Peptides against a protein of PDB entry 8BZL. Designs and how they scored, part 170

Target 1, 228 residues: chain A of PDB entry 8BZL
Amino acid sequence: SYDRAITVFSPDGHLFQVEYAQEAVKKGSTAVGVRGRDIVVLGVEKKSVAKLQDERTVRKICALDDNVCMAFAGLTADARIVINRARVECQSHRLTVEDPVTVEYITRYIASLKQRYTQSNGRRPFGISALIVGFDFDGTPRLYQTDPSGTYHAWKANAIGRGAKSVREFLEKNYTDEAIETDDLTIKLVIKALLEVVQSGGKNIELAVMRRDQSLKILNPEEIEKYV
Target 2, 242 residues: chain B of PDB entry 8BZL
Amino acid sequence: SRRYDSRTTIFSPEGRLYQVEYAMEAIGHAGTCLGILANDGVLLAAERRNIHKLLDEVFFSEKIYKLNEDMACSVAGITSDANVLTNELRLIAQRYLLQYQEPIPCEQLVTALCDIKQAYTQFGGKRPFGVSLLYIGWDKHYGFQLYQSDPSGNYGGWKATCIGNNSAAAVSMLKQDYKEGEMTLKSALALAIKVLNKTMDVSKLSAEKVEIATLTRENGKTVIRVLKQKEVEQLIKKHEEE

## One batch from the design tools (peptide; made by RFdiffusion4, then SolubleMPNN)

Design b1_p18_8_s1 (from b1_p18_8, 6 letters changed)
Fold by OpenDDE base, seed 1:
Structure b1_p18_8_s1 (fold): chain B 228 residues (1-228), chain C 242 residues (1-242), chain A 18 residues (1-18)
Amino acid sequence: as target 1 above (228 residues)
Amino acid sequence: as target 2 above (242 residues)
Amino acid sequence: MSFAERMEEIKREKEEEA
């Protein structure tokens, strides 16, 4: 019987639907996030866009608010739902609290949303992990990761998706205070990390940069090539 | 019959709630958490399993959560479930404070969460929370307190207890070494290190793999403190010298 | 002994001590 997509425990104490959602994330394009001193950088592997696809429609990095952006790995349709709800929450927070969300706040909101989908009848887990970066109102750069279970942590640097292991290993070796001393060095670190798993250089990388007191900037391929 | 395994609110022919049992099994694989009640304080000690170099160091505690000024908890099980429950505990405590202009009594906070846990076992279409909690607190009614709760919504007060990996062995050790009426916080800390050293799946106990919080009373105020790594190192070193 | 069985045993022990 196609039993209702209920996330239940196995006899061994496993939540199979959450584990399977994590497998869906591992099939996703690689994303990397790095927190610098006064910069946050997201990089994502571009899948070969079919010749006839509008490149504008395949953005894997999106703004949640002026001070927060997100990259994801996994099911794009699931990501859209999470992004939309997060955007609504960011706007609601501005209206009710008269301040933008902290990066932790919106991460916790997304994490709680994901967790509820692991415990609600007739709902499957979201098949996405997310890297959430931005600045708190005090100008502190933040990086968070969420997974399908609704777990979240703060990171200096992290990666998600198919190449995440190799990218993380690179970051563990190369993330130093010296490597993030400048904005340019931080950007270079992200590019180098992605190049561990992405072939053919800057053409296959989407890169977004948020500097302190600045809006999200998506770099064009020519700008990326200057850092390679 | 496999039909009873997938439904949270159905008793087996033997009167078992399989989803609750399976949630408890999941907790058995989680990192060890200890609680010990002393005459002059209460402590939580928890295993840190996930030491990642890229984690932002701002997280002083992975498994220990401050609930209010007078209570903290430790969690064994699913981290995301734990985050939801700890947030709910904080909300309950805050609502009580706003309504009554005094801190919520420790047992009342524990009971309120246990009712929520129980509801997730009783009402169809939701799985149990895969989380056990240890609660430490102080109130004017009972002084220092230690509680344990499980996925069923059952709870109890304890002098010393353990949840998570090797909890049964830890409880047996606590029963042997716990001296009723003579337990100081200092002795409790030493006992916690002794038990963790034997129950953790590590060859050598290190301060990076252990988090400890103490709850004490100073000048008529509750003080909840997470021990610094150096303090934990000293406790481990002292244990190795005995 | 399962965790559940152990918890029931502990509950029983506490009920007997009360």
Scores: peptide ipSAE 0.013, ipTM 0.516, DockQ to the pose 0.045
Fold by OpenDDE base, seed 3:
Structure b1_p18_8_s1 (fold): chain B 228 residues (1-228), chain C 242 residues (1-242), chain A 18 residues (1-18)
Amino acid sequence: as target 1 above (228 residues)
Amino acid sequence: as target 2 above (242 residues)
Amino acid sequence: MSFAERMEEIKREKEEEA
């Protein structure tokens, strides 16, 4: 069956391995990204950290560079490979071009990497979608989403993973200019969006904030509870 | 030649990597390995299943491998796969030391191997490694550390965990008895014996069936020690008296 | 409306307000 082959076209023109990789993403923890006026916010559903697990090893939000962050849904091991490649590219770009990457550039790099794994013999697609946020050199906040196919688009807000549909529906209703007028309101919007699918409140949310000309800040649980 | 492409780990219609899940299932039938982090050290305790009377005095731990001066690991799963992975760990650690003139950080060694494991789940013509590992180590960044990795290339840091046979029951017992912030290496050893006694399908725990290694710091150096059979016997006796 | 359509609408609304 074509569904048991390496990524090949079915008779009806489907890339089943890509579609199945998208199903792996849908089983992942929910992630949300929102672009504000002068802020980008990533939120992720914390899977219940098993008792005795070290929380530091359960990170779903990571920096790719000083100006770019990524959240993902799907296979954690696959994500690590993509993150490492992206970090190397960010540093390489700084060395060769003498400027940080644009958020679009690094998104396109990741997308191209994913696409190659959909076309290369003897490889399966990456089982991840990613939300990539950051600031371009001109101070413009950006949000991009990538999927297992290697497609990418710019967004004002988006969600990925198991709760993505409900979170997107919430964002469609509640994302307004008034809702993102301030940094605090933007953060509140992300938290409220995640609370549509996350049980037991702020303790189960990981939140990261990047403001213009500032480094990534991961909020602690106490800081998150102030917005609830 | 084209028939070998059929052995690639691929997604199921439901987005599952069945070859990885099947590798994890195989590990569930392997000997039990425990790891416990203490304030003053970290330990591995592993079930020794192959007590071949004809095995020459096992100078070397069957299930516990020294990786470098600061790290050791225990393995659950396919022995041949374990040998390949433990050798790779040693090579990675050595290359890092040569390149940077300092020991590789514990998590970095774990992640390097996990990236290899992941690659065997993504690249054609390869099967996943049928091995889970527990890693114990010390570095200047995080001190004493315990990690677990699986065939998917996922890993996590732990205060206490178990892989192999009856791992779920062992983890439940560890969750019940592990006292965060109060765990000494001595208490961790006692806990390891307690858990192994309950999880190993043996009427009586014997020192011949258990390998224990401790990792401590003495005079600013990491000391990795495999407990002697007599020491393990004493731990078992103490547990039987409680 | 799909999310994409709504997000494009919000984009247009912002461009018209600017």
Scores: peptide ipSAE 0.000, ipTM 0.603, DockQ to the pose 0.014
Fold by OpenDDE base, seed 2:
Structure b1_p18_8_s1 (fold): chain B 228 residues (1-228), chain C 242 residues (1-242), chain A 18 residues (1-18)
Amino acid sequence: as target 1 above (228 residues)
Amino acid sequence: as target 2 above (242 residues)
Amino acid sequence: MSFAERMEEIKREKEEEA
C-alpha cells in the first residue's frame, strides 16, 4: 500500500497538518501548569459532563509515574495513546536504569514520539499539547510543555487549550516569587489563573498537586473552594 | 505542481524535489545563524527569538547545541526536527567513541547525519527535515572546521557562512569582509556582530537576542564556551562605537 | 551550488511563477 505522505511541506514552507493539529489543541479545554518552590500544580477546565456520564472516566490529569503527571488539551483519544506509551517508558526506565525518569527525559520521549508522527508515512500529527510536571530524583520541581510538532520547553508557568492566551497573560502579570512562596499561594495562583476563563467557579476546575516525595493528589471540589 | 506537493518526496517532470525546496523555504524564515572560521578558533552566532517571561531561564542556549567535547552545532528551521537531529548527532558521536576509543572526526559526523537526511528525501513515506545546521569542531586531521548541511543531505566546509533569515545578504557581507588567512577569533566575533546587526530584522541589536559560542584549543583540549550576555553587550557596544 | 545560491534561485523561480 503506497501510504501517501500526510504531513508535507506547503510551497511557502508550512506543515499544514501540524498547524491544523495546533488548531485542534486550541479547541480543547484549558489546562494550566505552575511550578512552585516545592510543589507543582496542574489545573484543568472541566467540560460539562453529561448528567449520566461517570465523572471518573473523564480525567484530564493523569499520572505517568509516581514522580510525573500530565495534563493535556486537544483530542482525548490521541492523548490516551501518548499516555500509555509514556507509562510503559517510565516503567521500562525503572527496570533498565534502576532510577525513575527525569521530567525532562519523559518529556523528550513524548516530544520525539510526536515529532515522528509528523514525519511518518500514513500518520497524522497528534492533536494534543501536554503540560508535564513532576520532580526529578534530586527533588527539583519541573514543568514542561509539548505541542503537536514535538517541540518542548521548560516553563515556570504555562497554559494550553482554548483559554490559554488569557491565562498566560494573567500568569505573566501575577507569577512572582512572592506569589509562589508557599504551597497554598501556588495553588491559589493556578485557581485564579483558571478563573480568568472558566465560568461558574471552582466546580468546573480539576486540580492536581504534587509535592516533593509525595504522590499525585487530586483535590476535591470542597478543597478547591477553600482557595477561592 | 500540486500533484507533487501531496506525495512523498518525488521528482517533478522538471527533475525538482519540491519537498526539499519547500523545506529550504521554511528555513529561510528561521532565525539567522552565522559560522566563522578563524586561525585560532571557530564561532557560531545565532539569533535568539524566543524571549518569554515564563520560560525557565535554565536554558543557556536556544539554538546552539554541544554535540561532544570537540563539536557544536547551530540550527535553523523546525525546532522539533532540530532536536531529533541533534540527539542523533550525539548518539552517533558516542557510538563511534565507544567503538574506536577516539572522538569521531568532524566531517564523518556531518556525513553520517547527511546520509540520514538524504534517506528522508529518497525513501517513501517520510518528509525532509526542515532544518539546516552549522557545525563547528576540531579534530586532529583538519584542525578547526566549519560545515553547513541542508535538508537534501548536502554539506560543505566553509570559512564563513550563514543559514536562516537573510542568509544570502549575510553571505555577501561575509565575502566582502572575510580576510582569508588573517582572521583571528577576535576579528571573527566583530564580523559576526557586524553581519547580524545588518541582517536581523530588528531595529536595534541587543545581547538578549544573540547567542554566541566559541570553540578554541587550550592546553591540548577543545573548549566550547557560550559567551555571557555581558560579553555580547561589549561586542555590540564596540561595534556601535566604530 | 551553495545553500545561499540555491535559496536565491528558489526565490527567483517563485517570483517568475507568480
Scores: peptide ipSAE 0.015, ipTM 0.510, DockQ to the pose 0.152

Design b1_p18_8_s1 (from b1_p18_8, 6 letters changed)
Fold by OpenDDE base, seed 5:
Structure b1_p18_8_s1 (fold): chain B 228 residues (1-228), chain C 242 residues (1-242), chain A 18 residues (1-18)
Amino acid sequence: as target 1 above (228 residues)
Amino acid sequence: as target 2 above (242 residues)
Amino acid sequence: MSFAERMEEIKREKEEEA
């Protein structure tokens, strides 16, 4: 009975719908984020696209603004709603404040949105976690994570989705100042981290790179294979 | 009955608000937070549970938040709810400052948030916030102050109190060892370490698992300071030597 | 729904929530 109640505490103080939303995230494709010195990198596990699906239409990494991008794990339809609202907020901020959002600002906006959906009747939690990366106006690279509860934290590196545990364990061992000394080393670190859980090498990885004062670049499979 | 458990704003036949009680239960599983009022300052001491190597921010404070120049708080419960409430506290304090050109009195800030908490227990379509807060502050009206609030929107002023895991045991210890009128900030820090050492489910208290903030007055200004890990280590070491 | 239409819808949703 409590399992079906959207905004109800259990007798033991749990929000089951939030916990179940976390389980939906754990079933999602793995995503990884790493902050380098002057680069941020997102990597995502490609699901086996059905033979008839256009591979170009299944993007798991999306720009929120010129200086911010997001990867997610969980329900794609839920992610679309969050992405659209975040994009509107980024544009609104540019119009009202005359500066782009900080990565923290837009993360907090997304987190607050998620939190509200955990507290209002008639709304279920969003079944997504997100990795949000980008550059602040001062050129500082940032990485944030949000979950279905609306929590958020800043990270040097993190992972979400089905393989997140193994990828995090890899990153905890291998994330060093030496490992992120160059852009290429940072990209290699993300690829190696994803290869802990992704079978069949670079063909099953989507990789996005944002460098300081540059737009989001999605790497093609051939570019990824150069780092393998 | 299960029907009353699932509705956020309905009294049980016994006159209980089960959703508020269940929110308080959630807080009981959260990390311990202590507050102690001294003659020359106020402190917050909190358990750190989330120590991750990949965290970007050297969390100077995971659970202790500066609200304005004269106030800080600690939180126990649902982190996302805590973030919403701490942001609201900052907004209330800032709006007051802009309107009146003076800092908001400590109790008024606490009351304003408690009214919001209460509303989430009374109006349909909302659940209670799963968060308790300890507030420390200074104002010109009452000097150094310590407050506690819960999910119901109830609050009170305290000389010393605790929220989160093992809070009842901590409060009992504070009642035994707190000396009214004789409490210095130094003695309060020692008391905080003593209580945390007994109430945290850790074999050995370490500085990495404890965060402490002090609020003092220096040259007519409020100073809010988070203790460095080395300072916390010294406090723990002194306690172990006694 | 176009991006522009969705932007207007979200603006309306924000105005209704305020």
Scores: peptide ipSAE 0.000, ipTM 0.501, DockQ to the pose 0.039

Design b1_p18_8_s2 (from b1_p18_8, 5 letters changed)
Fold by OpenDDE base, seed 1:
Structure b1_p18_8_s2 (fold): chain B 228 residues (1-228), chain C 242 residues (1-242), chain A 18 residues (1-18)
Amino acid sequence: as target 1 above (228 residues)
Amino acid sequence: as target 2 above (242 residues)
Amino acid sequence: MSFAERMEEIKKEREEEE
């Protein structure tokens, strides 16, 4: 009898299914996010795409709205569900409130969704962590991180996935006001952080940049190489 | 025995709800939260465990949540569960305000959430919330109030109490040092620091690791204030000098 | 102390205060 996926407490007070979902995240490709002064930057490790695989289908950075984008680590299929729901919520908010979501709002929505899947019968936790970046309507750059439990926090910089520890250690040492003084320096910081865990140069990095009042821009490999 | 451990809403042969007990164990490993009722106010004191350099400084309180103008709470347990419950508390309070054009009485808000918690222990297919809460508030009926609730949906009013790590030891200390009828907010703050210093698994208490909020009445209005780090440092320093 | 034991203690404390 396939026992219905139930997230229950262990005798020692642990939610094993949530912990196991966090382990699934740790197996995911590394993603990094950095909040600059007037820029937010996401970087992800590119896994070697099979020669015959369409590169367009392997995007790890997705727009949720014009002012918000997300990178994730963990189960790609789970991420798709979260992204789709988040996109619907962003559009719904625009229609009902007549303003775009704040980055905190959409993060809280995603976090609440994840939390509900940790408490509902017949559902397993989402096997994803996400970095959510963007601009509030007042032009303030924001970075949030969510995990499988539905916990979320605001960050100056953070990383998720297999290389997250090393990347975070790098960011803790190198994230200064001086290091994010310009947009270019902020981009360089993200690239340098990813290079702590990615051996091959700009070819194995996907980088997305969002500037104030600008749309999400995904940098091509040639543009990335100019920073390295 | 394992058959009852996995089902959230079934009594054991001994009449125990294991999932509720296990949720309480999870809370026992969470950061310590204290509540103390004084004659002139109420306070919450909570342990900060997650000090990350890369956290955005905008988060003034990790474990203390304002619910409305007259109430705040502190949480021990699973953060995501806490976020859901604190949001629900805010919604309940707001709905009441809209319906009755008056703030919700403190105990009614606590009871409403406790009914939700209880439902998660009785209706199949959901786990209990892994969260205990301390509530502080003021209303026109009972004045300053302190409540505690747990995953079962049980609650009680307290003069002083503790949840989370080393809560039993903290409660014992509070029982010894709490002076009924003579507790000022100043004395309560000193007592909170004293208890936290002994119950936190730290060699030295630092202001970075402690959150304190006070609820007072000023000019007929409730004031909820989170103490600044410098104020907490002064309290710690005073304690070390005694 | 089990939850039940603690609740019984609280109940007892309330009954003693009445």
Scores: peptide ipSAE 0.006, ipTM 0.509, DockQ to the pose 0.043
Fold by OpenDDE base, seed 4:
Structure b1_p18_8_s2 (fold): chain B 228 residues (1-228), chain C 242 residues (1-242), chain A 18 residues (1-18)
Amino acid sequence: as target 1 above (228 residues)
Amino acid sequence: as target 2 above (242 residues)
Amino acid sequence: MSFAERMEEIKKEREEEE
């Protein structure tokens, strides 16, 4: 019965709806984020898009602002709500503060939003984790991760979704200063990490790159194949 | 029984708030945090559970948060709830400073947060915050202070206390070893290590798993310092030699 | 009653109710 209730504590102190939302994330496609020296890279597992699906609508990597992008794992519909709110906040911040958001700021905003949905009546948690990457106004690359609970942390590298464990294990072994010494090496690290869980090589990987003072770039399959 | 477990925080026939009790249960599974008041300072010591190599920020303190120049806190329980409450504490402190042009007294900050916690136990459609906090601070009214608050919004001042995993055992040890009126910060640090070594269920206490912050007064200013890993190692080594 | 003591009582009460 506790699992059907709005997010309430179980007798043993668990928030089952949050835990179940985390299970929804684990069923999601794998996403990986890596912070390089002057680059941030997001990679996502492409699910076999049904032949009739418009590829435009299946983007798992979204810009929140010119300096911030997000990948997610879990419920796509939930992600849209979070993304839209985050975009509005980014624009509002630009209007009111006259500066772009920091990556930490927008992450905290998203985290607070998620947390509120774990404590508000009549609402379920968001069934998404997010990797949020970008550059602060000072040019510092940032990577944050947030989960359905509203917890967030800064990372050098992380992964979310179905293959996250294997990808994290790979990153723990292979993330070194040498491995991120160049932009190309950083990109290669992300691709190699995803290949731990993605079958059929570069065709099933979506890769986004943001360099310092540059906009988000989605790599095409041919560009990805050059790294593999 | 089920009717009271599935609804927002309501009284049981016995007058119990089960959601508050369950929130407290969640805290019991969290990493241990302890606070000790000394004559010349206060300290927080917390168990660090999450050591990930890929974490970007050397979180100098995963569980210890600076609130303002005169106060810090540690949290046991749900991290996301802790982040929300810690942010509120900072906002309250800043608003007070702006309004009164002086730092908020420690107890007033604690009380303000406790009122928020209490409200989340009373108003429908809200769950309690799944966190307990230890607060350390200094103000001109009471000097060095240590407070504890729970999900109900109750708080109290303490000379020494513990929250989180094995907190009851820790409190018992503190009661036995705490010497009222004779506690120096140095002795408090030694006591903290002693208690943590017994409560963290580890064969050997390592500096990587312990966060310690001290709050002292130097030249009429409050100094909040997180101990370096090497300093913690020295404290552990000293304890092992005794 | 200390917070710790109260927590122990709550645990004991729950164990007795199961």
Scores: peptide ipSAE 0.000, ipTM 0.502, DockQ to the pose 0.131
Fold by OpenDDE base, seed 5:
Structure b1_p18_8_s2 (fold): chain B 228 residues (1-228), chain C 242 residues (1-242), chain A 18 residues (1-18)
Amino acid sequence: as target 1 above (228 residues)
Amino acid sequence: as target 2 above (242 residues)
Amino acid sequence: MSFAERMEEIKKEREEEE
């Protein structure tokens, strides 16, 4: 069956392994990203951490560099590989080019990595989509999304994972210049968007904020509740 | 048959490369891209299928890529594969410029990429690129040029051609309406709109669904310009009035 | 440089970029 082949076309021109990787993403926890005026915000649905699991080990938002962070949906193990490679590239870029990566650059790197895994025999696609946010050196906030195929685009706002459709529909209706006029409003927009699919309010949301010239800040549940 | 479908870079008993054919099939379902060579320029016109409200203002055409100062391309097929190939084209062009201190001739750039495409059909462990490209360019050797390449690494020069969805019908229309030696860029633009209007699976052609780039020569320099939405609207309106 | 050599270089460049 063509669906068992790792990196081959079907007779009708489909890459089934890429499509199936996209299905793996759709089973992942929902993540949302929003670009504000001077802020980027990532929100992720917290999986019910087993009561005995250390909450620190279940972070779905990670820094790639001081100016770039990523959320993902899909296979956590696959994400770890991508994150590690991206971090190495960010450091390498700083050493060789003497500047931090642009958000587009590191997105393109990740996208190219994913694409290679769709074209090499013996390798399956990465079962992850990612939202990559950050600031370019000029202070411009950026949001990119990439999928298992290695496709990437720039977004004002987007969502990935199980609830992505509902969250995107919400964002399409509610993302306005007024809705992102302030940092607080932008954060509220992300929270409201996630609440479309997340049950039990702020306790089940992981939220990270990056402001211009500031490091990634992960909000605690108490801070999130203030926006609810 | 199934054995050859699952293996990359092998011939069937009939001498067919099924993975290449299947890659071409994938391209057949992609958005339409057309190219038209005129006496005073070349153009690419491409279908935009996915217009999302939340997309960041794409400074760059979704389907049309500037390669260097003298060349651009449009792509039909897998976007991620297209990104890899367009990046490779840029690198090849840049390396040539650095080595020879002159821009790479259009056909040489096309050939260099086609060799890469071909290699992905011949060397084990790789699948073909699921992408066809149209190239527009200018060089001092042949002037304005239009090329098409496919997943096999085959390429050809064209006066007018189309790739992607309904490409066969588009090519047929181009053959009927293209006037060799009499094609101006203005007439080529009109022809592009005419063909897209008939070949795109849309009820009505709109400017938001069409990307057009022109390559011209002004004062001894190549100018690559993506038409503004308003300009495309005017072209569509003019076509509707005819 | 032969086509094969160039392809090996391209592969190597891509591997070095990995």
Scores: peptide ipSAE 0.000, ipTM 0.494, DockQ to the pose 0.086

Design b1_p18_8_s2 (from b1_p18_8, 5 letters changed)
Fold by OpenDDE base, seed 3:
Structure b1_p18_8_s2 (fold): chain B 228 residues (1-228), chain C 242 residues (1-242), chain A 18 residues (1-18)
Amino acid sequence: as target 1 above (228 residues)
Amino acid sequence: as target 2 above (242 residues)
Amino acid sequence: MSFAERMEEIKKEREEEE
């Protein structure tokens, strides 16, 4: 019955559709984000691409604007909708305000969108969490996380998806000012964090780096292996 | 008719709005928020549950939001719903300021949001907001004020009140210890720590788990200040010594 | 904005998201 898709409160005060959307996120591939001093790094677990699947078509790290990118865990189709809307908003903001969005601004936009889908009739929550990273116009690096409920917080480092617990535990132990003192150390921290849950080393990791005043760079497998 | 989907907030045979009651139940599981009105100011105290080492330094409190120069609020319940409502409060206050060239009166801002909450209980295809709010403010009409609102859109003015986890016990303690007409901001802060220490499900109250904001008047201007962790530690220490 | 105006704005924001 289609009527079960409406997000309503249970007698004990739970929004089951939001909780179930969070379970969908937990089934997703692991993503990690770390904010360094002058760098932001996203890492994602590569699912074993079927031998016949074009590896280039499954990007889990997407640019929203020149200064903002995101990784997600959960339903890829849901993520496309969020990404497209966020991109339109980034362009609209540049046109109307004559400045790029702040990372907080676009995160709040995405969070508000997700929240509305938890409260509107005939809609289900988005089955995605996202890590949103980038630089504000003043050159400050930022990392935000959003969940299916539409909550968002700023982080120094965080993880989402199936391995998120183990990765977060690693980051809680190993994220120090010394560990992010250089760009290279920050990249190494992300790789080490992902290796807690990713089998078969650097071949199964997608890594993206954004430095201050630079565009998003996706590292190739050979570049990743230099940090392992 | 698709608009009357049977899952809309509807009356039970007994005249109850179960979705509103269930939203209130959700708030009962949220962190405690407390408000106290004093003669020389008003305060909010909120439980901070999310203490993560990897959180970025939040310039603003997790649960206390500045609305304008004369008002702040605290939230208990679903954080995403709270973010939407606090944004609405800011927009309403800004629009009023632009239209009338003066700040919105406190009760008018509270009422405007309560109308929005009520609409989400009445119109088809919407669930209630799973959020209660405490509002603190100052205006030229009534001076220092404290309000509470719930998912139904009901609100009231209070001298002291509590929302969230163990709110009933907190309100009982406030009723016993609140001295009408004699409450200073200093005594209100002490009372807030006393009540939180008894109502929070923690063995020991720590400054890391408590956010406190004060609203005062200085030289004819409203000052909203979030207490530093060291100041909260001093309040806790003072309470432990008494 | 009146409550009605804000509800209309929220409705518009939702329709723009469709």
Scores: peptide ipSAE 0.000, ipTM 0.507, DockQ to the pose 0.084; fails the geometry check

